# Ledger of designs, part 163: peptides against a protein of PDB entry 3T7K

Target 1, 248 residues: chain A of PDB entry 3T7K
Amino acid sequence: KAEKILARFNELPNYDLKAVCTGCFHDGFNEVDIEILNQLGIKIFDNIKETDKLNCIFAPKILRTEKFLKSLSFEPLKFALKPEFIIDLLKQIHSKKDKLSQININLFDYEINGINESIISKTKLPTKVFERANIRCINLVNDIPGGVDTIGSVLKAHGIEKINVLRSKKCTFEDIIPNDVSKQENGGIFKYVLIVTKASQVKKFTKLINDRDKNETILIVEWNWCVESIFHLNVDFTSKKNVLYQKK

## One batch from the design tools (peptide; made by RFdiffusion4, then SolubleMPNN)

Design b2_p23_8_s2 (from b2_p23_8, 10 letters changed)
Fold by OpenDDE base, seed 3:
Structure b2_p23_8_s2 (fold): chain B 248 residues (1-248), chain A 23 residues (1-23)
Amino acid sequence: as target 1 above (248 residues)
Amino acid sequence: MEEYKERIEKALKEAEKIEEERK
């Protein structure tokens, strides 16, 4: 069926997209449309797997979903596109009225607002955002909204190697892991990095660390600090936004 | 902090060069 529909076109574009969707296409696509998209070099995956070499995200706007945040870790992210690209493409293909011998849809017309070339270019870097920032081991409170698995998965996609989950009510100093980044001599390295949700946790962890390891560097942030760092693909250590406690 | 920015800028330039060489 797809071949018959596409036979009216003399030349088919190859968009070379391996994509996931977030905030759109919840009902998926029918078999014919999937085949049409495949013939145009567009493959849509249900889940993110490293082996699939994903290079595209479809979303109506910048979202804070797991898929969107992880898409910024693609190697590289080539395109961040609005769902209207697929909608208009399929509409044109199914249209009998369009005497067009060629599909005329430009990817650049469907870019997600706020994902600019600067962000795309940073996805070409050989390192991940937290790796560049010398954050490899973090402590995460167990009561974080969204769950430790989702948040942990996003953080790992962006270069955090070890996530230590802290039981906020029962944790001791011995449960807190250091951010061991022994390899880089030059850069602001925090020995203890923690993601917390409450002011009481800040008080608790600062006390525990300062009582046992008084001279060490501490960074305590909100989840939003991580999100902003991901959206910019850069950690701004000069910003106090979403930083709850910092000791240099 | 400045060193971190410089490292990123250097890495970006290197990545761009590698991409141009692959074309």
Scores: peptide ipSAE 0.078, ipTM 0.666, DockQ to the pose 0.016
Fold by OpenDDE base, seed 1:
Structure b2_p23_8_s2 (fold): chain B 248 residues (1-248), chain A 23 residues (1-23)
Amino acid sequence: as target 1 above (248 residues)
Amino acid sequence: MEEYKERIEKALKEAEKIEEERK
């Protein structure tokens, strides 16, 4: 029983972690280890729900998984940790040799490479990355790798309110929605924002928009543009990386 | 663009103040 194992410690830390895992712990934890982690203030959830107030992600490195990308939308993300934190913690607890009166594991020693304090600090902002960038409504092609539901869910977690799915081959101008950002007076707003997968789609959508709504602002990007924006928790409108078409 | 960067910087400073007040 977890209580008997933990009884050797005079004081137990409370890590206050509400976490999800990605790219690690596929087999889960045994019942005893779950109980141990719970006693240490570590709760691991299977899925992301807003009601759980998640504040931590376990992953071996920066990943492009739905869970990892969504973890950067936590309010705040307190810790992004390598799975070795849990492994070393459990090893220390199960060790019979160490008459350790205290658990001596520092969370900061297990930070995921590339998730620095600057990124963590940005998760404390009251706004989401695309909200700050004045991107509220987007058009998404239906043939996007990973699926519109997964990608749409990630984008919504990061402040996009409306996702319009375009059937690329059958789409007309009337199917394309504008990015309606009524509230913020100050800042460059693209009227049409599209995420596409192919050069042929760029040609099609630019033609449709320019023929029907001349002189409007257009932003056409790849999914990687969104991913990079999420990883930095900032949209860099000066970067041409992963931008397929831009009209200001 | 400068306005966007300034908004982020302002928001970060405000978030830091809130965190300091909570300590």
Scores: peptide ipSAE 0.078, ipTM 0.665, DockQ to the pose 0.016
Fold by OpenDDE base, seed 2:
Structure b2_p23_8_s2 (fold): chain B 248 residues (1-248), chain A 23 residues (1-23)
Amino acid sequence: as target 1 above (248 residues)
Amino acid sequence: MEEYKERIEKALKEAEKIEEERK
């Protein structure tokens, strides 16, 4: 069926997209449309797997979903596109009216607002955003909204090697892991990095660390600090936004 | 901080070169 539909076109584009969707296409695609998309070099996956070498995200806008945040860790992310790309593409293909010899849909017309070329270019870097920031080991409170698994998965995708989950009510200093990164000569490395949700946790962890490991560097942030860092593919250590405690 | 920006800029330039070499 797909071949018969596509036979009307002299040449078919190869978009070379391996994509996931978030915030769109909840009902999926019918078999014919999937076959059409496949013939155009568009493959849509249900989940993110490293083995699939994903290079595209479909979303109506910038979202804070796991899929969207992880898409910024693709190697590289080639395209971040609005779902209207698929909608218009399929509409054009199924249209009987136009003696269109060619599919005239340009990917660049469907870019997600706010995902610019600068962000896309950073996905070509050999390192991940937190790796570049010298953050490899973090402490994460267990009561984080969204759950430690989802948050942890996103952080790992972006270069966090070790995630230590802290039981906020029961943890001691011995439960807190250091960010064991080789001292680069001039890089402000925080020995302790923590993601917390409450002011009481800030007080607790700062006290525990300062009482037992005096004069060490501490960074305590909220999840939004990580999200902003991911959206920019850059950690801005000058920003106080979403930083709850910092000791240099 | 400046060093971090410089590292990113350097890495971006290197990535661009690699991409140009692959074309």
Scores: peptide ipSAE 0.087, ipTM 0.680, DockQ to the pose 0.017; fails the geometry check
Fold by OpenDDE base, seed 5:
Structure b2_p23_8_s2 (fold): chain B 248 residues (1-248), chain A 23 residues (1-23)
Amino acid sequence: as target 1 above (248 residues)
Amino acid sequence: MEEYKERIEKALKEAEKIEEERK
């Protein structure tokens, strides 16, 4: 059926998109539309897997979903597009009225607001955002909203190698792992990095660390600190936003 | 911190150069 529908066009574009969707297309696509999209070089996947070499995200706007945050770790992210791209494309293809010899839809007209070329360009870097920031090992409290698995998965996609989950009520100093990064010449490495949810946790962890390892560097942040770093694909250590405690 | 920004800018320029060489 798809071949018959597409036969009216003299030339078919190859968009070369391997995409996931978030905040749109909850009902999926019918078999004919999937086949049409495939013939146009558009493949939509249900889940993110590294083996699929994904290069595109469909979303109505910037979202804080797992899929959206992980899409910024694609190698590279080529396009971040509004769902209207697919809607308009399929509408044009199914239209019986238009004696169109060619599909005239430009990907650049459907860019998600706020995902600019600067962000896209940073996804071409050989390193991940937290890797560049010299954050390799972090401590994460077990009561974090969204769950440790989801949050951990996003952080790993962005270059965190080791995530230590802390039982906030029962943890001791020995349960806290150091950020084991070789001192590079440019300084700014925090020995202890923690993501917490409550002020009581800040007080607890700062006391535990300072009592046992008095002169070491500490960074305690909220999850929003990580999200902002991901959205910018850059860690701003000068910003106090979402930083709960910092010792340099 | 300025060094970190410089490192990112340098890395971006290098990435652009590599991409141009691949075209």
Scores: peptide ipSAE 0.071, ipTM 0.658, DockQ to the pose 0.016

Design b2_p23_8_s3 (from b2_p23_8, 12 letters changed)
Fold by OpenDDE base, seed 4:
Structure b2_p23_8_s3 (fold): chain B 248 residues (1-248), chain A 23 residues (1-23)
Amino acid sequence: as target 1 above (248 residues)
Amino acid sequence: VEKYKKENEKALEEALKIEEERK
């Protein structure tokens, strides 16, 4: 069926997209449309797997979803596109009235606002954002909205190797892990990095650490700190935004 | 096309909820 539909076109573009969707196409595509998209070099996957070499995200805008955040870790992210790309493409293809010999849809017309070439270029870097920031091991409170699995998965996608989940009500100093990074000469390394949700947790963890491991460097942030870092693909240690406690 | 538009609206609503949960 897809072949018959596409037969009216003399030449088919190859978009070479391996994509996931977030905030759009919840129910997926019908079999014919999937086949059409496949013939145009557009493969849409349900989940993110490294083996699929994903290079594209479809979303209506910048989102804080797991898929969107992880898409910024693609190697590289080639395109971040609005769902209207697919909608317009399929509309054009299914249209019988348009004596179009060619599909005339340009990817660049459908870029997600805020995902610019600067962001895309950073996805070509050999390192991940938190790796560049010398954050390897973090402590994550168990009551974080979105759940430790989702949050942890996003963080791992962006270069954090170890996620230590803290039971916020029961944890002791011994439960807190240090950020075990090799002393690189050039970077401010925080020995303890924590993602927390409440001011009470800040008070608790700062006390625990300062009482037992005096004069060590501590970074306590909220999830938004991570999100902003991901959105910019850069950690700005000069910014106090979303930083709850910092001891250098 | 109309199907996808409706689906997109639903998906967007769900995504917004997720965003709110992460705030």
Scores: peptide ipSAE 0.051, ipTM 0.678, DockQ to the pose 0.896
Fold by OpenDDE base, seed 5:
Structure b2_p23_8_s3 (fold): chain B 248 residues (1-248), chain A 23 residues (1-23)
Amino acid sequence: as target 1 above (248 residues)
Amino acid sequence: VEKYKKENEKALEEALKIEEERK
C-alpha cells in the first residue's frame, strides 16, 4: 500500500533520520505511514539506544523529558524537528489533490525553537558537557523528583560516569563520594559535587563535608543547574543560578 | 493526519506532566 501511494512521485528524498519522539506521536504511526517514512529514510525508534546511532529528535518545543535531554547527547544531533515535519510530509503524500511530482518538504523549516546551529555544533564535540566541566562522579539525593534512575540516565548520557545515590535522611560523610578527576580542562574541579532538592540537605552536606574535609572544594546544585547546562551544552561556573552552595 | 494532531495534543499534555514531576 505504501508503494502504491509513493508511486506517483518521480523521485523520493532520503532524509536519513534516525529519530525518537517526545511530547508527540504518543501512539506511534500506523503500518502504512511507518513504511512510507522508512522509504523516505526516516526511522522512528521507541527508545534511545547507543547502538542505533540516533541523530534526530521530534518534539513540539524544548522539553525536560528524558528523551529530549538525552537527544542533546547524540553524536551528533543533526536535527531537532517539530512534529509538523512528519505531519506535513504525510499530508502531502496522502493528498489526492496535489499534482506534485516530487515531495517538497525542507527539514530546515521545522527546527525546534531554541535549538540553533550553536547547540547542534556542540553535539559534534568529542566530549560531553559534564566531561568538559570536569564532573565525573556526583552525589544524587534519593528523593530527587523524576527518580534517580531517569535523572542518572540523563546525566550519564552527558558524561557523568558515576552516580552515587545518597539516602538523604540517613547518609553520613562516608557515604559521600569525591569527584575523581585527574585532568583539568576548561573548568574548575570540585572535589564534591552534589545534586540536592532541599535547603536542609545543603546544610547537612556542607556540615558533613566541612567537618571532615574542611579545605576541599564543594559544589551543591539543583537539578535545574544540570538541565540548563544540558540545554546550553555548556557549564557556566560563573553563574550562581541554581547553585545552592559553592566553595572554590 | 488529523489523527496525529490529536495524538500530539495528548502527548504534549503528558510531556508537561512529566516535566512537572521532574522539577
Scores: peptide ipSAE 0.050, ipTM 0.684, DockQ to the pose 0.884
Fold by OpenDDE base, seed 3:
Structure b2_p23_8_s3 (fold): chain B 248 residues (1-248), chain A 23 residues (1-23)
Amino acid sequence: as target 1 above (248 residues)
Amino acid sequence: VEKYKKENEKALEEALKIEEERK
């Protein structure tokens, strides 16, 4: 059926997209539309796997979903597109009234607002955002909204190698791991990096660390600090936004 | 196409809930 539908076009574009969707197309596509999209070089995956070499995300806007955040770690992310791209494309293809001999849909007309070429270009870098920031090992509280698995997965996608989950109510100093990185000339290096959810946790962890390991560098942030860093594909250590405690 | 529009609205609502839970 897809072949019959596409037969009216003399030339078909090849968009070369390997994509995931978030905030749109939750139930996927019917079999015919999947076949049509495949013929146009658009392959949509249900889940993110590194082996699939994904290069595209569909979303109505910038979202804080796992898929959206992870898409910014694609190597590279070539396109971040609004779902209207697919909608308009399929509309043109299924239209019997259009005297169009060719599909006239340009990918560049459907860019997600706020994901510009500057962001896209950073996904071509050989390093990940937290790697560039010298953050390799972090401590994550167990009561973080979204769950440690989801949050941890996003952080790992962006270059964090080790995630230590802290039981916030029961943890001691010995449970906190250092951010073991070699001293590099560029970027701040914090010995202890923690993601927390509450002010009480800041008080607890700062006391534990300062009492047992005096004069060491500490960075305690909210999840939003990580999100903003991901959205910009850059860690700005000069900003105090979403930083709960910093000791240089 | 109309199916996808309705689906997108639902999906967006669900995504907002997820975002709120992750704040």
Scores: peptide ipSAE 0.027, ipTM 0.671, DockQ to the pose 0.876
Fold by OpenDDE base, seed 1:
Structure b2_p23_8_s3 (fold): chain B 248 residues (1-248), chain A 23 residues (1-23)
Amino acid sequence: as target 1 above (248 residues)
Amino acid sequence: VEKYKKENEKALEEALKIEEERK
């Protein structure tokens, strides 16, 4: 059926998209539309797997979903597109009235607002955002909204190698892991990096660390600090936004 | 033509949002 529908076109584009969707198309596509998209070089996957070499995200806007955040770690992310691309494409293909010999849909007309070429270009870098920031090992409180697995997965996608989960009410200094990074020529290294949810946790962890390991560097941030870093694919250590405690 | 609708994953997005504890 897909072949019959597409037969009216003399030439078919190959978009070469390997994509996931977030905030759209939750119900997926019917079999015919999937086949149409496949013939146009558009493959939509249900989940993110490294082996699939994903290069595209469909979303209505910038979202804080796991899929969206992880899409910014694609190597590279070629396109971040609004779902209207697929909608308009399928609409044109299914249209019986238009004696269209060619599909006239330009990907660049459907870019997600706020994901510009500057962001896309950074996904071509050989390193991940937190890797560039010399953050390899972090401490994460166990009561973080969204869950440690989801948050941890996003962080790992962006270069965090080790995530230590802290039981915020019961943890001691010995439970806190240092950020073990090799001294690179350029950039500040924080010995202790923590993501917390409450002011009380800041007080607790700063006390624990300062009492036992005096004069060490500490960075305590909110999840929003991570999100903003991901959205910009850059860590700005000069900004105090979403930083709860910093000791250099 | 099957009308694909925009869906909202706001609930998931909000779940991943940590709000600062209001003093």
Scores: peptide ipSAE 0.025, ipTM 0.621, DockQ to the pose 0.242

Design b2_p23_8_s4 (from b2_p23_8, 12 letters changed)
Fold by OpenDDE base, seed 4:
Structure b2_p23_8_s4 (fold): chain B 248 residues (1-248), chain A 23 residues (1-23)
Amino acid sequence: as target 1 above (248 residues)
Amino acid sequence: VEKYKEENEKALKEALEEEKKRL
């Protein structure tokens, strides 16, 4: 069916998109539209898998969804596009009135606001954002909004290798893992990195660490610190924003 | 096509609710 619809065009673009969607197209596409999109080199996947070599995200705006945050870990993220791209494309294709010999939809007209070339360029780096920041192992409180699985999955996509889940009420010093990174000569390494939700947790963990492992470096942050780092594809250790405790 | 617009309005609301609950 799609072939017959597309036969009116002399040339078809190949957009070469391997995409996921967030905040749009939750119900997917009809069979004809999927076939059309596929013929235009647009492949939409339900889930993020590394094997699919995803290069695109569709979203109406910057979102804090798991898919959106993980899309910034694509290698590279080539395009971050508004869903209107697909809408306008399908409208043009289904239009009987347009004697258009060609599809006139430019990807660049549909960029998500705030995902600029500076962000896109950083997705071409050989390292992940937290890898560059020398954050390999983190401690995550079990009462984090969103759940440890979702948050942990996002963090892993961005180069954190080990997520240690802390039972905030029951944990002891022995439950806290160090950030085991090889001493790179030129980077401040925090021995203990923790993501917490409450000031009481800051007090607890700082006490536990300082009582048992004196003079060690500690970074305690909110989830928002991670989100901001992901959105910028850079960790700014000079910023105090979303940092609850820091000991250098 | 109009179906997708309506669905996308719903999907955005759901995503924003997810952000509020999880993030």
Scores: peptide ipSAE 0.563, ipTM 0.946, DockQ to the pose 0.840; fails the geometry check
Fold by OpenDDE base, seed 2:
Structure b2_p23_8_s4 (fold): chain B 248 residues (1-248), chain A 23 residues (1-23)
Amino acid sequence: as target 1 above (248 residues)
Amino acid sequence: VEKYKEENEKALKEALEEEKKRL
């Protein structure tokens, strides 16, 4: 059926999209439309897998969903597109207007607001955002909104190798892991990196660390610090935004 | 095609509700 619909076009574009969707197309596509998209080189996946070599995300805007945050770790992310791209494409294809020899849909007209070429270009870097920031091992409190699995999965996608989950009420100093990175010449490696949710946790962890490992460097941040770092594909250590405690 | 617009309006609302739970 899709072939018969597409036969009216002399040339079909190959968009070469391997995409996931977030905040759109939750119910998927009908059988004809998914076949049409496949013939145009648009392959939609339900979940993110590294083996699929995903290069695109569909979303109505910047979202804080797991899929959206992980899409910024694609190698590279080629396109971040609004769902209207697919809608307008399918509308043109289903249109009975005999005079369309070509599909006239430009991907660049459907870019998600706030995902610019500067962000896209950083997805071509050989390192992930937290790797570049010398953050390899982090401590994550167990009461984080969204859950440690989702948050941990996003952080790992962005280059954090080890996530230590802290039981905030029961943890001791021995439960806190150091950020074990080799001192590179360009300064500012934090020995202890923690993501927390409450001011009481800041007080607890700063006391535990300072009492047992004096004069060490500490970074305690909110989840929003990680989100902002992901959205910019850059860690700004000069910003105090979402930083709860810093000891250099 | 119009089906997808209605579904996408719902999907966006759901995504925004999920974001609020992670704040």
Scores: peptide ipSAE 0.559, ipTM 0.945, DockQ to the pose 0.819
Fold by OpenDDE base, seed 1:
Structure b2_p23_8_s4 (fold): chain B 248 residues (1-248), chain A 23 residues (1-23)
Amino acid sequence: as target 1 above (248 residues)
Amino acid sequence: VEKYKEENEKALKEALEEEKKRL
């Protein structure tokens, strides 16, 4: 059926998109439309897998969903597009009135607001955002909204190798892991990096660390610090925004 | 095509609720 619909076009574009969707197309596509998209080089995947070499995200705007945050870790992210791209494309293809010999839809007209070429260009870097920031091992409180698995998965996609989950009420100093990074990398290395949710946790962990490992470097942040770092694909250590405690 | 517009309005609401609860 798709072939018959597409036969009216003399030339078909190959968009070469391997995409996931967030905040759109949750119910997927009908059989004809998915076949049309596939013939145009648009492959939609349900889940993010490294093996699929994903290069595109569809979303109505910048979102804090797991899929959106992980899409900024694609190698590279080529396109971040509004769902209207697919809608307008399918609308043009299904139009019986237009004696269109060609599909006239430009991907650049459908860019997600706030995902500019500066962000896209950083996804071509050989390193991940937290890797560049010398953050390899972090401590994460177990009571974090969203759950440790989701948050941990996003952080891992962005270069965190080891996530230690802290049982906030019961943890001791021995439960806190150091950020084990090589001393040869240029940059500020924090020995202890923690993501927390409450001021009481800041007080607890700062006390535990300072009592047992005096004069060590500590970074305690909110989840929003990670989100902002991901959205900018850069860690700004000069900013105090979403930093709860810092000891250099 | 119109089906997808309606579904996308719902999907956006769901995503925004996910943001509030999780991320």
Scores: peptide ipSAE 0.560, ipTM 0.946, DockQ to the pose 0.799
Fold by OpenDDE base, seed 5:
Structure b2_p23_8_s4 (fold): chain B 248 residues (1-248), chain A 23 residues (1-23)
Amino acid sequence: as target 1 above (248 residues)
Amino acid sequence: VEKYKEENEKALKEALEEEKKRL
């Protein structure tokens, strides 16, 4: 069926997209449309796997979904596109009225607002955002909204190697892991990095660390600090936004 | 094609609900 539909075009573009979708196409595509997309070099995947060499995200806007946040870790993210790209493409292809010899849909017309060339260019860097920030090991409270697995998976995609989950009510100083980083390139190293949800946790962890390791550097942040760092593909250590405690 | 527009409105709502659970 797809071949018959596409036979009216003299040439077919190859978009070379390996994509995931978030906030769109949750039910997937019908059999004809998925075959059309495949013939145009558009491959849609259900899940993010490193082996698939994903280069594209479809989303209606910037989202804080796991897929969207992880898409900014693609190597590189070539395109962040609105779902209207696929919709308009399929409309043009299924149109019986259009005497079109060619498919005339430009990817650049469908860019997600706020994902600009500056963001895309940073996905071509050989390092991840938290790797560049000298954050290798973090402590994450177990009561984090969204769950430690999802948040941990996003953080790992962005260069955090080790995630230590803290039982916020029961943890002691011995449960807190140091950020084991040897190289000081392009920023301060914090010995202890923690993501917390409550002011009571800030008070607890600052006391535990300062009582046992009083001269060490501490960074305690909210999840939003990580999200903002991901959306900018840069950690701004000069910003106090979403920083709950900092000791340099 | 119109099917996908309707489904995408629902999908966006679900994504926004997912965001709220992670905030």
Scores: peptide ipSAE 0.561, ipTM 0.945, DockQ to the pose 0.854

